# Peptides against a protein of PDB entry 6IDX: the designs that were tried, part 340

Target 1, 380 residues: chain A of PDB entry 6IDX
Amino acid sequence: KELAKLSADVTFATEFINMDGIIVLTRLVESGTKLLSHYSEMLAFTLTAFLELMDHGIVSWDMVSITFIKQIAGYVSQPMVDVSILQRSLAILESMVLNSQSLYQKIAEEITVGQLISHLQVSNQEIQTYAIALINALFLKAPEDKRQDMANAFAQKHLRSIILNHVIRGNRPIKTEMAHQLYVLQVLTFNLLEERMMTKMDPNDQAQRDIIFELRRIAFDAESDPSNAPGSGTEKRKAMYTKDYKMLGFTNHINPAMDFTQTPPGMLALDNMLYLAKVHQDTYIRIVLENSSREDKHECPFGRSAIELTKMLCEILQVGELPNEGRNDYHPMFFTHDRAFEELFGICIQLLNKTWKEMRATAEDFNKVMQVVREQITRA

## One batch from the design tools (peptide; made by RFdiffusion4, then SolubleMPNN)

Design b2_p29_7_s3 (from b2_p29_7, 20 letters changed)
Fold by OpenDDE base, seed 1:
Structure b2_p29_7_s3 (fold): chain B 380 residues (1-380), chain A 29 residues (1-29)
Amino acid sequence: as target 1 above (380 residues)
Amino acid sequence: MTEKEFERRKRLQEEAAKERKKEIEKKKA
């Protein structure tokens, strides 16, 4: 206890480190000797002293043994660990992950996000905060190949649902520390969209073109008897598709793929359109057909609108921005659904279509409509 | 959690994010 208090002092820390004091503390953890009276209390103070000493930056985190890591990870994975030990163990793991890529690799082998989820299902907000902070640390330090796995782990309905129900909708005020960790987690989640946002469509990629064709099919062929196979003539088929792509509101009616070559929003706009078309088919068909049947120059170009709206949403949500230490603003709605960005797009595209009608807009008013929609989204 | 610990964590997270950005930029180059 006294050591833990004194360890906050840099002079004491320096002298204690010079006496191999950290090594002694690490060995106490490594020994796992539960035979001591007040072991849990002693261990909690040992871990506190260790953290405070390491926070001076005098000793590299890489000095810790694999046995030490396993013991700390063991305290996090054990169901009946003392809360004080658990809290400090989570903090140590987080610090190890953040300070060392080598330690990240070792820790990522010993712990899973699934194990950390159990620490979110508690009434202790500090434990929840440390658990999310460790998830964030693992996400930040994950190599690109494992980043998608972390994304998928966050994309697990279970983790989001638990955060929503046990953290956000908890019967207690969210502290600033938790709000910041939720913000960081959200930013890291949005950064997964950056790749798609910055991916240009290849106009020559047939698989990508088939997605655009599927958008056409869903809009125009879904109600048509499958017997109306588009006629055998390649030229008539191309001319028909050009008309359909015009009705879909693409800027390039001949080759709609060209509309997705601009980054941002690149392929992310196409992903949103396809999601809308598949998951909210009735809404998609309604929006497209309501505008495709208009001859009054008040048609809302869906394709163009979807692209520019996706770009706008990326700007509003700051997709691709780094977590900032000064921010703690998070949107609870992004924890409500696995595809929350695409669902937001689906809401906003309906809002855009409504606003376009209310304004009696033409193609010349496009930018004005987008500005009004931006104001509506940012006020909601 | 102490305020000092919270501030330290935020800084370390931001540093890790900056490092990650640099790694991504290096792979794009």
Scores: peptide ipSAE 0.420, ipTM 0.899, DockQ to the pose 0.900
Fold by OpenDDE base, seed 5:
Order: C-alpha cells, then structure tokens, then sequence
Structure b2_p29_7_s3 (fold): chain B 380 residues (1-380), chain A 29 residues (1-29)
C-alpha cells in the first residue's frame, strides 16, 4: 500500500527502479503464489505500484515476461476475480498494448474481444471503461489484416448491444472517461468506412454496374410483371435505361457509374443506396417514384442527393480522422444498429427529400438544401 | 482511473492512431 502510493513520486520511482524494485514486483505476479495471507490485497497493491512505476516512462514495457502477460491475462479471463485486480489487470493490458507492438501480438493471442465483453456486463463503470479502452487499444494496434476482424467484432450485434444496454443505457451517468472511450471506439468504427469512401467505382466493372442496374430494377421493375420484357432492340433498352437513370437523379444519365468515381464518397454512396433499396425498399421506391413522376422542375435528384449526403455524413462523422484526446462526443445512435451508418443515411435521405419539398427546391437550390439538411443533422 | 492516468491514456491512444495512419500512408506510397 505504501509502495503503491510512493510509486507515484518520480524520485521514489527512480530510486526504487534503480534498486531493481520493479523486477521484484513482476516476479511476485509471475509466481502466482496464492499461499500468502492477504494475497488479493497484496496483488492489488503490487499491480498498482507496477502501473505507477511504469507510468514514469523510465522502464520500457518490453521488459515484461510472457509469464507476466499470461498471469495478467489470466486475471482478466477468470470469472471470479477481485474487482480491484481486474481493473488493474485491464489497465496493465491496455498500457502494454498501447506502448508495444510486440506486447500487442502476445496479448492478442491470449485475449479476445469476446472475453472482454463479459466485463461490459457489470455495473462497475470503471471496469467497463477499462474493457472498452483495451478493445480500443487492440483495435488501434491491430495490423491491417486483423482490422476487418475487429470491425466484425464491433459489428457483432453482441458487443454493440451490450455497450448500448449496459453502458449507454445503464442506470449511471456516463463519466468523461467512458465518454472518451466510446468516442474513440466510434472513430475507429467510422474509419472502417474510409476504404469504401475512398474506393472509386470502376465504370468497366460489370459487378458494380449491376448494382446500379439493381437500383433501377428495384425502383421501376418491382411493380412490372416480368412478362413485359422490353423488346429486343439494344438501343431502345439503352435509351430506356438513360431515362430511368435520369429519373433516379444521377448526374450522368448515360453512365451513372461516373457519379461514383469521385472520392469521397466513392463506393460508399452506392453501398448506402443499395442498402436503402434492399432493406427499406418501400421507402426507397417511394422517394424515387415521388420525384420521378414530377414534371415541375421540383424533382429531388435522388442519385446526386444520395452521393452528396453520403459525403456530408462522412464529413460530419469525420470518417478517416484520428481519435483526438480533447474529444468525448459519442453518438448513442451508432450503437442501436449493426448497420448504423446505412440506417443514418436512410433517415437523412428521407429528411433531405422532405426538406427539398418544404423548400420547393429546384436543382439550382441543391446546395442550399444540403446546407439546411447539414444544420438539421448536426443539431439532432 | 486518476485524471493523470486518463490524460496519459488519451495521449497514448492518439499516438497509436497517428502511428497507424503513418503505416497506412507508407503502404499507399
């Protein structure tokens, strides 16, 4: 206890480290010797002293043994661990992950996000905070090949739902520390959209063109009996599709693929449109048909609007930006659905369509409508 | 968590994010 308190002092820490005191602490953890009276209390103070000593930056985190890592990971994976030991163990693991790529690799073998989820299901917000902080650390240090796995782990309905139900909707106010960790997790999650946001459509890729054609099909052919196969003339079909792409509100009516060559938002806009068309088909069809039947120049160009809205959402959500230490703003909505970005797009495109109607907008008012929609989204 | 510890962790997270960005940029070059 006294050691843990004194370890916060840099002068004491320097002297204690010079006496190999930190090595003694690590060996105490490594030994796992439960035979000592007050083992749990002693261990909690040992881990506290270790953290405080390491926080001075005098000793490299790489000094820790694999046995030490396994013991700490063991405390995190055990169902009946003392809360004080668990908190410190999570904090140590996070610090190891953040300070050393070598330690990250070793820890990532010993701990899964699934194991950390159990620590979110507790009433102790400090444990929850350290668990999310460790998830964030693992996500930050994950190599590119494992980032998708981390993405999938977040997209796992389980982690998201547990954070929503046990953290965000918990009976306790969210502390600043937790708010920051939720913010970091969101930033890291939004950064998974960056790849799609920066992916240009290839106008020659047939599979990507088939998605645009599917958008057309869902909008215009979903009500048409398949028996009206448009007649065999390739030119009449192309002219028909050009009309349909105009009604869909693409800027390039001849080759809508060209509208997705701009990055941002690139293919992410097409992903959002396809999600809307498949998951919210009635909403999609309604929006498209309401505007396709207009002859009064008050048509909301859906395709253009979807692209610019996707870009705007990326800007608002700061997709591709790094976590900032000064921020703690998180959006609870992003924990409500596994496809939260696409669902947000679906809400915002309806808002845009409504705002367009209310403003009695024309194509010349497009930027004004987008500005009003931006203000509406940022105030919500 | 102490305030000092919290501030330290935020900095370390930001540093880790900056490192990650540099690695991504190096692969794109």
Amino acid sequence: as target 1 above (380 residues)
Amino acid sequence: MTEKEFERRKRLQEEAAKERKKEIEKKKA
Scores: peptide ipSAE 0.415, ipTM 0.897, DockQ to the pose 0.905
Fold by OpenDDE base, seed 2:
Structure b2_p29_7_s3 (fold): chain B 380 residues (1-380), chain A 29 residues (1-29)
Amino acid sequence: as target 1 above (380 residues)
Amino acid sequence: MTEKEFERRKRLQEEAAKERKKEIEKKKA
């Protein structure tokens, strides 16, 4: 206890480290010997002293043994560990992950995000905070090959739902520390969109062109039996599709793929459009047909609007930004749905179409409509 | 969690994020 308190003092820490005191503490953890009276209390103070000593930056985190890592990981994976030991063990693992890539690799072999989810299902916000912080650390230090797995774990309904129900909707105020970890988590989640946002469509990729064709099919052929594929000659078919792509509001009516070559938002706009068309088909068809039937120059170009809205949402949500220490603003709505970005797009595209109608906008008013929509989204 | 611990954590997370960005930028180059 006194050691843990004194370890916060740099003078004491320096002298204690010079006396190999930190090595003694690590060996106490490594031994795992539960034979002592008040073992849990002693261990909690040992781990506290270890953290405080390491926080001085005098000793490299790489000094820890694999046995030490396994013991600490063991305390996190054990279902009936003392809360004080668990908190400190989570904090030690986080610190090891953040300070050393080599320790990250070793820890990532011993602990899964799935094991950390159990620590989110508790009433202790401090444990929840340490658990999310460790998830964030693992995500930040994950190599590119493992980053997708972490991303998938993050996108898992289970983790999202648990965070929503046990953390965000908990019967207690969210502390600043938790708010920051939720912010970091959210930023890391939005950064998964960056790849698609920066992916240019290849106009020569037939599979990508088939998605655009599917958007046309869903809008105009949804009631037509696929058996009545108009067998009309290739030129009439091309001319028909050019008209359809104009009605869809693409800028390039001949080759809509060209509209997705600009990054941002690149392919992310097409992903949003396809999601809307498949998941909210009635809304999609309504929006497209309401604008395609207008001959009064007040048609809202859906394709162009979807692209520019996707770009705007990326700007508002700061897609591709890194988490910074000064922020703690998180959006609870992004924990309510697995495809929350695409759902937000679906809400915002309806808002855009409504605003376009209310303003009696023409193509010349496009930027003004987008500015009004931006203000509406940012005030909500 | 102490304020000192919280501030330390935030800094370490930001540094890890900056390192990650540098790695991504190096691969794009």
Scores: peptide ipSAE 0.419, ipTM 0.899, DockQ to the pose 0.907
Fold by OpenDDE base, seed 3:
Structure b2_p29_7_s3 (fold): chain B 380 residues (1-380), chain A 29 residues (1-29)
Amino acid sequence: as target 1 above (380 residues)
Amino acid sequence: MTEKEFERRKRLQEEAAKERKKEIEKKKA
């Protein structure tokens, strides 16, 4: 207990480390000997002293043994561990992961995200905070090949729903520390969209062209039997498609693929459009047909609007930005749905279409409409 | 969690994110 308190002092820490005191603490953990009276209390103070000593940055985290790592991981994996030991063990593992890539590799072999999820289903907010912090550390230090696996683990309905129900919708105020960890988690989740946001469409890729054709089919042919596509010559078909792509509100009516060559938002805009068309088909068809049936210059160009809205949402959400120390702003909405970005797009595109109508906008007013919509989204 | 510990953790998270970005940029070059 006194050691744990004194270990916060840099002078004491320096002297204690010079006396190999930290090695003694690590050996106490490694021994795992339950023979001592008040073992749990002693261990909790030992782990506190170890953390405080390591926090001075005098000793490398790489000094720890594999046996030490296994003991700490064991305390996180055991269901009946003292809360005080669990909290400190989570903090130690997080610090190990953040400070050493070699320790990350060893810890990632000993601990699963599934084990950490169990520590979110508790009433203790400090344990929940350290569990999310460790998840964030693992996500940050994950090699590129394992990032998709981590992303998939986050995309698991289970982690999202547990955070929503046990952390965000808990009957307690969220502390600043938890708010920051939720912010970091959100930033790391949005950074998964960066690849698609920076992916240019290849106008020569037939599979990507088929997605644009599917958008046309869903909007205009959903009630028409594909058998009634008149066998009219290739030129009449191209002219028909050009008209349809104009009605869809693409900038390039001849080759809509060219509208997705600009990054940002690249292919991410096409992903959002396809999601809307497949998951919210009635909303998609309504938006497209309401504007395609207008003979007045007040048509809202859906294709252009969807691209610019996707770009604007990426800017608002700071997609591709790094987690900032000074921020703790997280959006609870992103924990409500697995495809929360695409759902947000679907809400915002309806808002854009409504705002366009209310303003009686023309193509010349496009930037003004987008500015009004930006203000509406940022105030919500 | 102390305030000092919290501030240190935030710095380490930002540093880890910066390192990751540099590694990705080096692989693309």
Scores: peptide ipSAE 0.415, ipTM 0.897, DockQ to the pose 0.890

Design b2_p29_7_s4 (from b2_p29_7, 20 letters changed)
Fold by OpenDDE base, seed 3:
Structure b2_p29_7_s4 (fold): chain B 380 residues (1-380), chain A 29 residues (1-29)
Amino acid sequence: as target 1 above (380 residues)
Amino acid sequence: MSEKEIEKRKRLMEKAAKERKEEIEKKKE
């Protein structure tokens, strides 16, 4: 206890480290010897002293043995560990992951996200915060190839449901640090959309053109088999499609694929439109047809609006940016839906369409509508 | 969590973020 307190002092820490004191502490952990009376209390103070000493940055984190890592990971994996030991063990693992890529690799082999999820199901918000912080550390330090796998593990309905039910919907106020960790988790997860956001549509790719054609089909030919489109000559078909793409609100009515060559939002906008059209078909058809039947210049251009809204959402959600230290704003919807970004898009596009009508907007008011919608989204 | 721990975590996260950015830039070269 006294050692743990004194270890916060840099002078004491320097002297203690020079006497190989950290090595002694690590060996105490490595031994796993439960023979001592008050072992749990002693271990808790040992881990505290170790953390405080390492926080001075005098000793490299790479000095820790594999045995030490396994012992710390063992405390996190044990179902009946003392809360004080668990908290310190989570903090040590977080520090190891953040300070050393080599330690990250070793820890990622010893600990599963599933084991960390169990620590989210507790009533102790501090333990929950340390568990999420460790998850975020692992996610940040994960190589690109493993990052998607981690995200898929996090995208598991189980983690989201646990965070929602035990953290967000808990009978306690969310502390600032927990809110920050939830924000970090959100940002790191949405950063997986960066590839699609930066992917330009190839106007010559037929498969990508077929997606745009499918959007047209769902909007205007919902009951027609695409095979029964009458074999009217290729030119008449092109002219019909140009009209339909105008009604869909694309900027380029002749070749809507050109609207998706701008990055951001690139193909991510097309993904959102297709998701809306397939998952929320009635909403999609309503939005498109309500605007396509207008002749009063108050038509909301769906295609253009969807692209610019996707871009706006990417900016708001900081897609492709790293978590900011000062932010703690997270969207509860992120934890309620498997495809939270696409669902958020679906809500926001309805809000945009409503706002457009309320403002009696024309194409000249487009930027004003987008500004109002941005303010509405950022206040929610 | 102490304010000191929170600040330390922030610094470590920023460092890790910077290292990741540098790695991405190096792969583009």
Scores: peptide ipSAE 0.393, ipTM 0.896, DockQ to the pose 0.805
Fold by OpenDDE base, seed 1:
Structure b2_p29_7_s4 (fold): chain B 380 residues (1-380), chain A 29 residues (1-29)
Amino acid sequence: as target 1 above (380 residues)
Amino acid sequence: MSEKEIEKRKRLMEKAAKERKEEIEKKKE
């Protein structure tokens, strides 16, 4: 206990480190000697002293052994570990992950996100916060290839459900730090959309063009037997498609693929449109047909609106930006849906369509409608 | 969680975020 207090002093820390004191502490952890009376209390103070000593930045985190990492990971993975040991162990792992890529690699081999989920199912918000903070650290330090795997682990209905039910819908107010960690998790997850947001459509890629054609099919041919594809010649077919793409509200009626060459939002807009069309087909068809049947110049251009809305949502949600330390604004919807961004898009496109009608907007009012919609989204 | 721990975490996260940004920028070059 006194060592833990004294370890906060830089002078003491320097002298203690010079006497190899930190090595002694690490060896105590490595030994795992449960034979001592008051082992748990002693270990808790040992871990506290270790953290305080390391916080001075005198010793590199890379000095820790694999045995030490395994012991700390063991305390996090063991059932019924003392809460004080668990908390300090989570904090040590977080610090190791954040300070060293080498330690991240070793820790990522010893600990799974699945093991950290158990620490979210507790009534202790502090433990929950440390667990989410460690998940966020692992997510931030993960290489690009592993980030998607971690996100897929978050896409597991289980983790989101646990966060929603045990953290967000808990019978206690969310503390500022927990709100920040939820925000960080949200930002890091939405940053996986950056690749799609920055992917330009290739106007010559037939597979990508077939997605646009599928949007047309779902909107206009969904009730028609696929057998009644009018066998009209290639030119009439092109002219027909140009009309359909105009009715869909694309800017380029001849080649709608050109509308997706702008990044942001690139292919992410097409992904949102396709998701809406497949998952919320009735809503999609309604939005398209309500505007396609209007001859009064009050048609809402769905294609253009979907692209610009996707871009706006990327801006609002800061897709591609790293977490800001001062922010704690998270959207509960992020934890309620597996495809939260696409579902948010689906809500917002309906809001946009409603707002367009209420404003009696024309194509000239497009930017004004988008501004009003932005204000509505940011106030919600 | 102490204010000191929160502040430490913030600094470490900022550093890690900066490092990630630099890595992304280097991959774009």
Scores: peptide ipSAE 0.397, ipTM 0.898, DockQ to the pose 0.814
Fold by OpenDDE base, seed 4:
Structure b2_p29_7_s4 (fold): chain B 380 residues (1-380), chain A 29 residues (1-29)
Amino acid sequence: as target 1 above (380 residues)
Amino acid sequence: MSEKEIEKRKRLMEKAAKERKEEIEKKKE
């Protein structure tokens, strides 16, 4: 106990480390000798002293043995009654992951996100915070090839449901640090959208063009009696489609694929449009048809609006940016839906369409409408 | 969680974020 307290002093820490004191502490953890009276208390103080000593940055984290890592991981993965050991073990693993890529690799083999989820199902918000912080550390330090796997683990309804039910909807107020960890988790999750945001549409890719055609079909053919198969004339069909793409509000109504060559938001905008059209078909059809039937120059161009809104949402959510240490603003909605970004887009596109009508906007007012919508989204 | 622990975590996350940013910048060159 006294050693753990003194280990916070840099002068004492330097002298103790020079006496190989940290090696003695690591060996005590490695031995796993439960035979001592007050083993749990002694272990908790040992782990505290170890953390305080390592925090001085005098000793590299890479000095720890695989046996030490396995013991610490064991305290996290096994049902333990001692909360104090669990908290310190989570903190040690977090520090190891953040300080060393080599230790990250070893830890990622010993623990799973699934094991850490069990520590979210407790009433102790501090344990929950350490567990989420470790998940965030693992996610941040994950190589590019493994980041998608971490994303998929977060996309699992189970993790989101547990965070929602046990953390966000918990009977206790969320502390600032927990709010920050939830923010970090969201930012790291949204960074997975960066690939799609930076993917340019290939105008020659038929599969991507078929998605744009499907948007047209859902908007204009879904209610059309199949008996009016448009006559066989290829030119009349092209002219008809050009009119439909104009009514959809694409900037390039001759070749809508060109609107998705701008990055950001690239293909992410098309993903959002397709999601809206398939999952919220009535809302999609309403927005498109309300604006396609207007001849008064007050039509809201859906295609252009959807692209610019997707870009704006990426900016607001800082897609492709790293977590900011000063922020603790998280969106509970991102824990309620599997496709939270697309659902947010669906809400915001309705808000945009409403705001456009309320402002009696024309195409010249487009940027002004987008600014008003941005202010509305950021204040909500 | 102590303010000291929060500040430590903050510094470690900032460092890790900076390292990742540098890695991303190197891949864009």
Scores: peptide ipSAE 0.395, ipTM 0.897, DockQ to the pose 0.792
Fold by OpenDDE base, seed 5:
Structure b2_p29_7_s4 (fold): chain B 380 residues (1-380), chain A 29 residues (1-29)
Amino acid sequence: as target 1 above (380 residues)
Amino acid sequence: MSEKEIEKRKRLMEKAAKERKEEIEKKKE
């Protein structure tokens, strides 16, 4: 206890480190010797002293052994661990992950996001915060190939539902640090959309063209069997499709694929449109048909609107940007839906369509409508 | 969490974020 307190002093820390004090503390953890009286209390103070000593930056985090890592990871993975030990163990793991890529690799082998989920189900917001902070640290330090796996783990209904039910809808006010960690998790998850946001549509890719055709089919031929492959359309069929693509509100009526060559939002806009069309088909059809049946120049161009809205959402959500330490704003919707971005798009496109009508907008008012919608989204 | 711990985390996260950004930039060159 006294050591833990004194370890906050840089002079004491320097002297203690010079006496190999950290090595002694690490060995105490590594030994796992439960035979000592007050083992749990002693261990908690040992871990506190270790953290305080390491925080001086005198000793590299890379000095820790694999045995030490395994012991700390073991405390986090045990279902029945002392709260004080758990909290310190989570903090140590976070510090290890953030300070060393080599330690990240070792820790990522010893712990899973699934194991950390159990620590979100507790009433202790501090433990919850450390658990999310560790998830965020792992997510931030993950190599590109593993980021998608972490996102998939987050997209798993379980983590989101637990965060929603035990953190966001908890009986306690969310502290600033928890709000920040939720923000960080949101940003890191939405950053996975960057690839799609920066992917240009290939106008020559038939599979991508088929998606655009499917959007047309769902809107205008919803009862038609998709098995009718658009055969080599006669010039009349091409002209018919050009009309349909105009009614869909694409800028390029002849080749709508060209509208998705701009990055951002690239293919991410098409993903959103397809999601809306498949998951919220009635909403999609309603929006498209309502605007396609208008002859009053007040048609909301769905295709153009969807693209520009996707771009705007990427800007608002800072897709491709790293978390800002000064921010703590998170969208609750991020935790309510598996495909939160696409669901947000679906809400926002309806808002856009409503706002367009309320403003009695024409194509010339497009940017004004988008600005009003931006203000509405950012205030919600 | 103490203010000191929160500040430490912020510094570490900022550093890690910066390192990741630099890695991404190097891959684009």
Scores: peptide ipSAE 0.397, ipTM 0.898, DockQ to the pose 0.779

